# Peptides against a protein of PDB entry 1MQS: the designs that were tried, part 24

Target 1, 223 residues: chain A of PDB entry 1MQS
Amino acid sequence: ILKMLFLNKDLNNNDNITTITDDIFNQQEIIWKVLILDIKSTATISSVLRVNDLLKAGITVHSLIKQDRSPLPDVPAIYFVSPTKENIDIIVNDLKSDKYSEFYINFTSSLPRNLLEDLAQQVSITGKSDKIKQVYDQYLDFIVTEPELFSLEISNAYLTLNDPKTTEEEITGLCANIADGLFNTVLTINSIPIIRAAKGGPAEIIAEKLGTKLRDFVINTNS

## One batch from the design tools (peptide; aimed at target 1 D137 N190)

Design b2_p16_7 (made by RFdiffusion4)
Pose (drawn by RFdiffusion4):
Structure b2_p16_7 (pose): chain A 223 residues (1-223), chain P 16 residues (1-16)
Amino acid sequence: as target 1 above (223 residues)
Amino acid sequence: SNPIEKKSPIETPNIV
């Protein structure tokens, strides 16, 4: 999360510290930025970061994508928002409106090609595609409550999975999401683990789904 | 005009 608030800095280069000392902050000399969150993504940040931490990272203000936000045409903006048609539209609207000097679009989970092309087409007929400095799938779609306790914030799962009423489609979709939440966690750990799961029920489906996802990930790296 | 490109900060992970 912090690396993102630094414009995904330090990326594409060297350094292995973990929570930047102040003397180094003064090495790059950082400038204030607007931070745009949405309902879901605010729940992710406010769980691990205090307001003081945000300022210390150069975040002047933070507001939801849906609020009426007063313009700051000369101030950078970092969007950390859900990969939704609704949000993308607003980023396009803000981009046109010239609400901010720059855009650093950061997606909470992962943006589908479906929507990447959408955002891209809309932005193309603006004379301002140049202002979008970066677009990143961050893979932080979970909440870390305690130091080692995390949640996918998918309430009422045991019910949805065992309710006879539930479709054989709703179930597949739910497992697909849980497979993603885990995938989002696994990528954060930066370790491709061995999947072990109890057979017969949902845990297996999710295991085999996550297995396939992690399999492709390992492939679409080297070959 | 610059194309809209998408990236990820995920590094190459270690395989267990």

Design b2_p16_7_s3 (made by RFdiffusion4, then SolubleMPNN; from b2_p16_7, 11 letters changed)
Fold by OpenDDE base, seed 5:
Structure b2_p16_7_s3 (fold): chain B 223 residues (1-223), chain A 16 residues (1-16)
Amino acid sequence: as target 1 above (223 residues)
Amino acid sequence: KKPVVLSSPVPIPKIL
């Protein structure tokens, strides 16, 4: 939660809430932002943070997503809401209305593929994708860190990577295919990413393969 | 910019 409130910057997770907020408050310029919640996420936030903690995190105003909210076009917004069609439609409507300067979207649980595709499609139609700075869910460190949503369209990738019956060879092969797809995406975007992956699983394999491809490419293009 | 690979062995609880 604290990481989200600081726009998913790296925080020292070993420190208590007070230490983190005090250090950031004293060392960095506070970015003032709006926090948008639903009923479920309000209960979650209230169980962990106090009003003073929100203020120290730069939250000037917090509101429910379904409430009538005044536009603050010069203020960035953090959404922390359930991954529902209704909430996605509201976020897109807020985007269309230029309600905030920037959108940092955090879903309280896993965002299903169909809803991710719906979000991407609706955002694309608005022509305002540049205002969406981040998309996160509960299970992914990030879905989108830049104003681009994409899919490699690999069927059953999750099932294959998590099925105990899948062989190591099959996993390695699939990871190579994913890394190739990501590499092609990076070339299309024309930006060198920072790669972040969980250790001990397919994500690490993919990250290493992609990193190697990118390093080789940079070396070969600069030579 | 050179590509950087960052790996985390333990998922960070997002509730914090």
Scores: peptide ipSAE 0.009, ipTM 0.400, DockQ to the pose 0.038
OpenDDE base, seeds 1, 2, 3, 4: peptide ipSAE 0.006, 0.005, 0.000, 0.000; ipTM 0.387, 0.383, 0.372, 0.363; seeds 1, 2, 3, 4 fail the geometry check

Design b2_p16_7_s4 (made by RFdiffusion4, then SolubleMPNN; from b2_p16_7, 11 letters changed)
Fold by OpenDDE base, seed 3:
Structure b2_p16_7_s4 (fold): chain B 223 residues (1-223), chain A 16 residues (1-16)
Amino acid sequence: as target 1 above (223 residues)
Amino acid sequence: KKPVVLSSPVPIPKIE
């Protein structure tokens, strides 16, 4: 939780909450932030942190995600909310309305892949993806960090990959398309990525295809 | 430990 409040910077876990907040408050320029919660996360935060701890962490305003909140376009916001379609839609609406300067999104539990894809798709449509700086859930160190959040705009990718009726050829074809999109992105940003993928699924297939494309490209460019 | 009631929003100091 403290890591989240300090924008997921690495904190030395050997000190108690009070010592950490005091040290940071005294040594670093405080970035003032808005904290957006839901009912569940409010209970979680209140059980662990005191109001003074929030203030020392730079939280000047906190509110419920479903409440009518005033725009603070020059202030970064931390969301700590349940991974639901409703909350995602609200976050996207807040993004569209330029309610805050930056968005640091932390889900209270695991974000399902379909909801992650939905979030990514909606954000890409707004053209304001640069404002989303971080996306985390409870189980992952990070899901997405700006500026690498983007959509390849492939329709129904999740459904196709998870439908038991989808043929191996269709999956392979889709993975190839995804790899092509990623390859083009790599070329555009002119940076060679470190590819990490879970074993035993479509991600591994995509990683292998992308790796091959990159290797072939490097070989051809150096000749 | 008694849940700490989150106080009302404090005005954001103007970053000059």
Scores: peptide ipSAE 0.013, ipTM 0.448, DockQ to the pose 0.018
OpenDDE base, seeds 1, 2, 4, 5: peptide ipSAE 0.008, 0.007, 0.009, 0.014; ipTM 0.488, 0.437, 0.423, 0.477; seeds 1, 2, 5 fail the geometry check

Design b2_p16_8 (made by RFdiffusion4)
Pose (drawn by RFdiffusion4):
Structure b2_p16_8 (pose): chain A 223 residues (1-223), chain P 16 residues (1-16)
Amino acid sequence: as target 1 above (223 residues)
Amino acid sequence: SYYELALVDKSEFIKS
């Protein structure tokens, strides 16, 4: 999360510290930025970061994508928002409206090609595609409550999975999401683990789903 | 790293 608040700095280069000392902050000399969150993504940040931490990272203000936000045409913006048609539209609207000097679009989970092309087509007929400095799938779609306790914030799962009423489609879709939440965690750990799961029920489906996802990820690296 | 490999900048596509 912090690396993102630094425009995904230090990326594409060296350094292995973990919470930046102040003397180094003064090495790059950082400038204030607007931080745009949405309902879901605010729940992710406010769980691990205090307001003081945000300022210390150069974040002047933070507001939701849906609020009426007063313009700051000379101030950078970092969007950390869900990969939704609704949000993408507003980014396009803010982009046109010239609400901010720059855009650093950061997606909470992962943006589908479906929506990447959408955002891209809309932005193309603006004379301002140049202002979008970066667009990143961050893979931080979970909440870390305690130091080693995390949640996918998918309430009422035992019910949805065992309710006879539930479709054989709603179930597949639910497992697919849980498979993603795990995938989002696994990428954060930066370790491709061995999947072990109890057979017979949802844990297996999710295991085999996550297995396939992690399998492609390992492939679409080297070959 | 694997995480850094997953952080693909898509801005060039949008700008194209």

Design b2_p16_8_s1 (made by RFdiffusion4, then SolubleMPNN; from b2_p16_8, 6 letters changed)
Fold by OpenDDE base, seed 3:
Structure b2_p16_8_s1 (fold): chain B 223 residues (1-223), chain A 16 residues (1-16)
Amino acid sequence: as target 1 above (223 residues)
Amino acid sequence: SLYDSALKDYSPFIKS
């Protein structure tokens, strides 16, 4: 993922993300980029990276692919999205409208041949193929597997949690709502999970809230 | 890394 954020350049073999970003920053000029995500890739990014990691990687703006986005014709864009016809059409539309200066496209899983051909055909029609700098399939299924993935369908949760303008109260409220949703999911599955969350962010807050709810529930039902 | 070597850039296909 970090490699992708640095336009698939070689990274130092360090286990610490902060050290990697610092080393790159010191050795190379940082390129500011826009990051375009979908719901699935948002979950992936949120599970691996902190907000500061994105900033250190040169991500100045991030948004969902289906959201209305302002043109930034002088800024390169990184797409990290599912390999679907819908996403391909949106990317091509963004290309047609000169929404960004350069396009670095990374699909979350294997891109089928038919979709690759469709992308190629549409890009060819635009006459703007020179703006396409990279097209990769990242094979990140080991991080987020389809059978184990679900959504609470909370709109703009990632954006809200990562926007510097969001207040602590708003974050706390959203985390509570997410914890409630997860709690309901646990009850539906009828199994008490082991909770794992990234430290130092909203995920930790959610995990704590969920853990408390589950403990309270178990105590109350066994009484 | 082995992972890096497995990644293929399809941009040449798009530009052809």
Scores: peptide ipSAE 0.132, ipTM 0.685, DockQ to the pose 0.256
OpenDDE base, seeds 1, 2, 4, 5: peptide ipSAE 0.034, 0.045, 0.023, 0.049; ipTM 0.586, 0.582, 0.416, 0.580; seed 5 fails the geometry check

Design b2_p16_8_s2 (made by RFdiffusion4, then SolubleMPNN; from b2_p16_8, 6 letters changed)
Fold by OpenDDE base, seed 4:
Structure b2_p16_8_s2 (fold): chain B 223 residues (1-223), chain A 16 residues (1-16)
Amino acid sequence: as target 1 above (223 residues)
Amino acid sequence: SLYDKALVDYSPYIKS
């Protein structure tokens, strides 16, 4: 997250958040930025960073993407939002309206190819692609609640998985979403886990899906 | 790192 807030520059990962922010604040001129969030990413940011951390990172204003936001044409914007058609459309509209000086787009999870193509197509039509400085998948669609514990913050996941009225399709879909979130988490923590799950339930489904994703990723990155 | 490998800047694609 801090890397994102500093425009995805390399940071010394051996230091705590305070040390990193202090060092950057003391050594470099602060670049003031706007942080654009959605509901999910707001929770993520809030779970990891304090208000003071945002300020030290140069975040002067943070707002929800769906809210009416005042134009700040001389201020760069960091988007940290879910990869949805709605968010893409809003970003493009913000681009069209010259709402900010520069656009650093960070999606909370992997951007599907169709949405990437849509974004590219819409941006091309605007003729303002030069304002888009970065487009990243940050894989930060999780909440850090406490050390060694995190949550994907999937609404009523436990209830859905344990409700006898839930269809197999719904369970499979939810398990896929959970696996995606876990995959993102694994990438973020930079460690390939040994996956253990109870047999005969949703946990097994999730474990298998996650395992497949990890294997595919390792194969693709080593090729 | 796995994270670094996952971080792909798609901006070149958007700008092309």
Scores: peptide ipSAE 0.146, ipTM 0.722, DockQ to the pose 0.700
OpenDDE base, seeds 1, 2, 3, 5: peptide ipSAE 0.134, 0.106, 0.053, 0.087; ipTM 0.722, 0.658, 0.589, 0.656

Design b2_p16_8_s3 (made by RFdiffusion4, then SolubleMPNN; from b2_p16_8, 5 letters changed; failed a check: too like the target's own chain)
Amino acid sequence: SLYDNALKDYSEFIKS

Design b2_p16_8_s4 (made by RFdiffusion4, then SolubleMPNN; from b2_p16_8, 5 letters changed)
Fold by OpenDDE base, seed 4:
Structure b2_p16_8_s4 (fold): chain B 223 residues (1-223), chain A 16 residues (1-16)
Amino acid sequence: as target 1 above (223 residues)
Amino acid sequence: SLYDKALVDHSQFIKS
């Protein structure tokens, strides 16, 4: 997240947030920028950073992507939003309207190919592709609540998985979503985990799906 | 990046 706030520059990962922000604040001129979030990413940012951390990172204003935002044509913008068609359309509209000087786009999870192509197509039509400086998948589809504990912030997951009225299709769908979130978390940690799950329930389904995703990823990155 | 490639591909398509 800090890397994103500093326009995906290399940061010393061994330093705490305060040390990193202080060092950058003292050594470099602060680049003021706008942070654009959605509901999900707002929760993510809030779980990891304090308001003061955002200020130290040069975030002058943060807003929701769906909100009516005032144009700041001389200010660069960091988008940290979910990879959805709606968000892509909003970003492109902001680009068309010259709402900001530069666009640093960070998706909270992997952007599907069809949406990536859509983004590229729309941007190409605008003729303003030069304003888009970065497009990253941050894989930060999780909330840090405590040290060594995180949440995917899936509403009523426990209730849904344990309600006898829930259909098998709904369970399978939810398990897939959970597995996707966990996969993104693993990629963020940059370490292959040993997965342990209870047998005979949703946990096993999730573990299997996650395992498959990880195996596929390893195979695809090595090819 | 995949984005850069997609952008180039689409840009070329529009120019054609």
Scores: peptide ipSAE 0.038, ipTM 0.628, DockQ to the pose 0.088
OpenDDE base, seeds 1, 2, 3, 5: peptide ipSAE 0.037, 0.033, 0.032, 0.034; ipTM 0.632, 0.592, 0.608, 0.517; seed 2 fails the geometry check

## One batch from the design tools (peptide; aimed at target 1 S124)

Design b2_p17_1 (made by RFdiffusion4)
Pose (drawn by RFdiffusion4):
Structure b2_p17_1 (pose): chain A 223 residues (1-223), chain P 17 residues (1-17)
Amino acid sequence: as target 1 above (223 residues)
Amino acid sequence: AEDKTEEFHELVEKFKE
């Protein structure tokens, strides 16, 4: 999360510290930025970061994508928002409106090609595609409550999975999401683990789903 | 993270054409 608030800095280069000392923060000399969150993404940040931490990272203000936000045409913007048609539209609207000097679009989970092309087509007919400095799938779609306790924030799962009423489609979709939440965690750990799961029920479906996802990820790296 | 910036700008150029 912090690396993102630094415009995904230090990326594409060297450095293995963990929570930047101030003397180094003065090495790059950092400028204030607007931070745009949405309902879901604010729940992710406010769980691990205090307001003081945000300022210390150069974040002047933070507001939801849906609020009426007063313009700051000369101030950078970092969007950390859900990969939704609704949000992408507003980014396009803010981009046109010239609400901010720059855009650093950061997606909470992962943006589908379906929506990447959408955002891209809309932005193409603006004379301002140049202002979008970066678009990143961050893979931080979970909440870390205690140091080693995390949640996918998918309430009422035992019911949805065992309710006879539930479709054989609603179940597959739910497992697919849980498979993603795990995938989002696994990528954060930066370790491709061995999947072990109890057979017979949802844990297996999710295991085999996550297995396939992690399998492709390992492939679409080297070959 | 996954960087889609270059891909985004390539799509933008594709739609401009």

Design b2_p17_1_s1 (made by RFdiffusion4, then SolubleMPNN; from b2_p17_1, 8 letters changed)
Fold by OpenDDE base, seed 4:
Structure b2_p17_1_s1 (fold): chain B 223 residues (1-223), chain A 17 residues (1-17)
Amino acid sequence: as target 1 above (223 residues)
Amino acid sequence: MKDLTEEFKKLVEKYRS
C-alpha cells in the first residue's frame, strides 16, 4: 500500500511504516495527491495506515469513488478501488471531466482481461490516455478490523437534537461542538475518515462541519 | 502486484485505430 501511495516506487520493505514514511518525507519534496477509494479499499487503508502515514505519503484528500468529488485539475489522483465495471466507468468519467491532473490507477485485486480491455477502449475514445500514468492490480488479502463504535459522550446530545423545542441556533451550536469533538478524535486516532451521514438532519450538518475542519486542517498543514 | 501500464497503453492504441 505504501508503495502505491508513493506512485509504486521501490521502498525498503524491511522498515516499518513509520520509518519508511519518515525517510521518504525527509528525503524529497512531497507530491500531494488525492486518494480515491471504495468501501473495500477504505477498510483496507484504515486497517493498515494512519492519518500521519497518509499525510507523510502526500495524501491531502481521500474520498469514495462514488461520492461527489470536487475537481482538482492540478492534483494527481491515486485510485485504489475494486476492479469492477462500475469503478472503471467512474474513472473514465473522471478522466473525461479532467477531474485530476494525473491518474494512477491501482485495483485492489486482479483485473480481469475483459475489464482491462474495457478500460482501454473507453480511454481510447477520450483521447486523454496520456493522463493515465499507471495501471496496477494488487493482490491484497488483508484482514480488516471490525469497525469500532465510539461516543463523544456529549451530555444529552440525542435529546437536544431531537427535541422539537430546541432552536436552530442551539442545534447549530451543538453540531459545531460535535464536529469539533469528532475532529479532535480524528486527530487523536490519527485516522482520516470517510464521512457518512444521513441526509436532511443534524448528522449532515455535523458531517459538513467536520469535512470543512478537516479540509482546513489539511490546507494549513500543507501550506 | 502487477504493472499493467504497458499492456494498457498497448490496448488503448489498439482500440484507437
Scores: peptide ipSAE 0.683, ipTM 0.966, DockQ to the pose 0.404
OpenDDE base, seeds 1, 2, 3, 5: peptide ipSAE 0.668, 0.680, 0.670, 0.670; ipTM 0.965, 0.966, 0.966, 0.966; seeds 2, 5 fail the geometry check

Design b2_p17_1_s2 (made by RFdiffusion4, then SolubleMPNN; from b2_p17_1, 7 letters changed)
Fold by OpenDDE base, seed 1:
Structure b2_p17_1_s2 (fold): chain B 223 residues (1-223), chain A 17 residues (1-17)
Amino acid sequence: as target 1 above (223 residues)
Amino acid sequence: SIDLTKEFYELVEKYKS
């Protein structure tokens, strides 16, 4: 994933994400780009990257492919989406509309030959093939069940928490709401879980809030 | 990862001709 965010340049993946992003940032000028996702790839990104990782990789904006997106004709775009006819049609439409300056297309799994041909055929008609700089199969289809993804609203939460336009108040509010939901779940199950969260992300904030709520509850119940 | 860029451009040229 990190390699993809740096336009599939060779990276030393033996180091942690933070070290890699810092080294690259210090060694060369950062290229700011837009990241286009779908629901499935959003879950994948959320499971691997911290809040600050996208920014360190030069991602200034990220959005869902099916959402209405503002044109940024001077900004390169990275697509990381499922290999579907629908997504291909949207990419081609974005190309026709000159929505971005350059297109780096990454599919989450193997792209069937017929879809590759369809993409190429549609692009050939536009006369704008020069804007498509890369086409990759990333094979990053982590086993995330769709029902679980929808039930937890992971994609929406990640987008909101990592959108630079989201206010600190909104982030704090969302984290508090999530912690409240988890707290209620714990009470319903009547079992206190071991809380584990990735460092440097919204999960850590939520974990801290949840931990505080649980501690307060135990103290108040035993007083 | 698999780089399909070359194959893609070959196909684009094929459909342009």
Scores: peptide ipSAE 0.666, ipTM 0.965, DockQ to the pose 0.394
OpenDDE base, seeds 2, 3, 4, 5: peptide ipSAE 0.666, 0.662, 0.664, 0.663; ipTM 0.965, 0.965, 0.965, 0.965; seeds 3, 4 fail the geometry check

Design b2_p17_1_s3 (made by RFdiffusion4, then SolubleMPNN; from b2_p17_1, 9 letters changed)
Fold by OpenDDE base, seed 2:
Structure b2_p17_1_s3 (fold): chain B 223 residues (1-223), chain A 17 residues (1-17)
Amino acid sequence: as target 1 above (223 residues)
Amino acid sequence: SKDLTKELKELIEKYKS
C-alpha cells in the first residue's frame, strides 16, 4: 500500500510504517496527490494507515470514486479501487473530463483480461492515453477491522483543523461543510447513524451540526 | 502485484488502429 502511495517506487522493507513515511518525508520532496477509493479499498487503507500516514505520503485529499469530485487538473490522482466495469467507466470519464493531471491506477485485486481490454478500448477513443502513467493490479490479504468507513472530499481538512494558526471562524466554517457532506452521505446510505465524537475539538462541533441536520430532516420528513 | 501499464498501452494502440 505504501508503495502505491509513493507511485510504486521501491521502498526499503522496513516493517514500521511510521519509520518508512518519516524517512521518505525527510529525504524526498512530497508530491501531493489525490487518492480515489471505493468502499472496499477505504476499509483496507484505514486498517493499515493512519491519517498522518496518508499526509506524509503526500495525499492531500481522498474521496470515493462514486462521489462527485471536484476537478483538480493540475494534481495527479491515485486510484485504488476494485476491478469492476463500473469503476473503469468512471476512471475513463474522469480522464475524458481532465479531472486530474495524471492517472495512477491500482486495482485492489487481479484485473480480468476482458476488463483490461475494455479499459484500453475506451481510453483509445479519448486520445488521452498519455495521462495514464501506471496501471497495477494488487493481491491484498488484509484483515479489515472496520469495513464501514468512508471519507469526504474536503481539501486540507485535516491540516486546517490541526493547524494551531487556524482561526475559530475557519474551523467553524469547515466543520459546517464537513457536516453537510456527512449529512448527504447518511441520506445516501439511508440509515440514521449513532454519532460519536471526541469531546472538546472539531469533531464535537461536526457531530453537533450533523445531529441537528439529521433531526431537522426527520422532523420535516415525518411532517 | 503486477504492472499492466505496458500491456495496456499496447492494447490502446491496437484499438486505435
Scores: peptide ipSAE 0.667, ipTM 0.964, DockQ to the pose 0.362
OpenDDE base, seeds 1, 3, 4, 5: peptide ipSAE 0.652, 0.660, 0.667, 0.657; ipTM 0.963, 0.964, 0.964, 0.964

Design b2_p17_1_s4 (made by RFdiffusion4, then SolubleMPNN; from b2_p17_1, 6 letters changed)
Fold by OpenDDE base, seed 4:
Structure b2_p17_1_s4 (fold): chain B 223 residues (1-223), chain A 17 residues (1-17)
Amino acid sequence: as target 1 above (223 residues)
Amino acid sequence: VTDLTEEFKKLVEKYKE
């Protein structure tokens, strides 16, 4: 999330949120931005970041995507919203209306190919594609329910993993998806967890995959 | 997180044609 707020610039992930924001704030390189959210992303942001963190990240205003928003044609906008047709249409409309100077689009979860194409098609018609600076997805493969509890909301994960008819390939695929989601969660909260998993089952597979991802990430960010 | 920017730009150009 912090990376998103800083327009996906490389951040030193070894520091906590406060240290990162303080360092950036002190460097006087704050770009003031508008943050556009939906209900889901609002909940996530509220659970992970404080208002002060947003300010330090250069977020002056945050609004819901479905709300009437005043034009800020000289201000870049960060969209952090669900990958839905509705949200895409709104983004395109905002683009058409020159509501913001620049558009940094970050979808909370994976953007389906058809929606990516739809977005591209609509944007192509506007002639304003240059205003779209970034398109990212898969930021939040999780929903925060409680401060210490989250769900990846993978449909029927438990059932699939415990169904004897499920193939090994399907299990492996699902475990990979879960691991990806957990990895993203870890990165979002900027805290490396102690991984605990039951042995001999899918949980172990997930744990191993997650561990590998985390190790690789740490190595790559420190090199 | 996946950066789709380049793919997106490519698609935009495709649809302009």
Scores: peptide ipSAE 0.662, ipTM 0.964, DockQ to the pose 0.576
OpenDDE base, seeds 1, 2, 3, 5: peptide ipSAE 0.661, 0.657, 0.661, 0.651; ipTM 0.963, 0.962, 0.963, 0.959; seeds 1, 5 fail the geometry check

Design b2_p17_2 (made by RFdiffusion4)
Pose (drawn by RFdiffusion4):
Structure b2_p17_2 (pose): chain A 223 residues (1-223), chain P 17 residues (1-17)
Amino acid sequence: as target 1 above (223 residues)
Amino acid sequence: DETERYNDFLSKYNKNI
């Protein structure tokens, strides 16, 4: 999360510290930025970061994508928002409106090609595609409550999975989401683990789903 | 121009991995 608040800095280069000392913060000399969150993404940040931490990272203000936000045409913006048609539209609207000097679009989970092309087509007919400095799938779609306790914030799962009423489609979709939440965690750990799961029920489906996802990930690296 | 802007926008897309 912090690396993102630094425009995904230090990326594409060297350094293995973990929570930047102040003397180094003065090495790059950092400028204030607007931070745009949405309901879901605010729940992720406010769980691990205090307001003081945000300022210390150069974040002047933070507001939701849906609020009426007064313009700051000369101030950078970092969007950390869910990969939704609704949010993408507003980013396009803010981009046109010239609400901010720059855009650093960061997606909470992962943006589908479906919506990447959408955002791209809309932005193309603006004379301002140049202002979007970066667009990143951050893979931080979970909440870390305690140091080693995390949640996918998918409430009422035992019910949805065992309710006879539930479709054989709603179940597949739910497992697919849980498979993603895990995938989002696994990528954060930066370790491709061995999947072990109890057979017979949802854990297996999710295991085999996550298995396939992690399989392709390993492939679409080297070959 | 619109095609160049479209492609330019897509080139800015990345995954944080």

Design b2_p17_2_s1 (made by RFdiffusion4, then SolubleMPNN; from b2_p17_2, 8 letters changed)
Fold by OpenDDE base, seed 5:
Structure b2_p17_2_s1 (fold): chain B 223 residues (1-223), chain A 17 residues (1-17)
Amino acid sequence: as target 1 above (223 residues)
Amino acid sequence: SREERYNAFLSKYKSLV
């Protein structure tokens, strides 16, 4: 998250948030930026950062992407939003209207290829592609509830997985979604975990799916 | 060209997957 707030510059990941922000604040002039969020990413940011952390990172204003926002044509903007068609369209509209000086786009999870192509197409039509500086998948589709505990905040997941009326297809689908969220978390932490799950239930299904994703990722990264 | 802008934009996309 901090890396994103500092325009994806290299940061020392071994330091705590306060140390990182203090060091940057002391070493260079802070670039003031606008942070554009959605409901989901707001929850993520709020779980990890304090308001003072945002300020120290140079975030002067933060707002929801769906809110009417005043133009700040001389201020760079960081978008940290869900990879949806709606958000893409709003970003493109903001680009068209020259709402900000520069656009640093960060998605909370992987942007599907079809949406990437759509975004690229729309941006290409505007003729203002130069204002878009970055388009990154940040894989921060989770909420930190405790230092060693996080949540994907999937509504009614427990109920769905334990309801006898839930179909196997629904369970499998939900498990896949959970595995995707966990995968994003692992990528964010940048450490491959040892997975432990209870046998004979949804947790095992999730673990298997996650394991497969991680193995595939490692293979693709090392190739 | 539009195609050049399209490709230029795609080059700015970074994903781990």
Scores: peptide ipSAE 0.372, ipTM 0.893, DockQ to the pose 0.632
OpenDDE base, seeds 1, 2, 3, 4: peptide ipSAE 0.362, 0.020, 0.352, 0.014; ipTM 0.889, 0.583, 0.882, 0.433

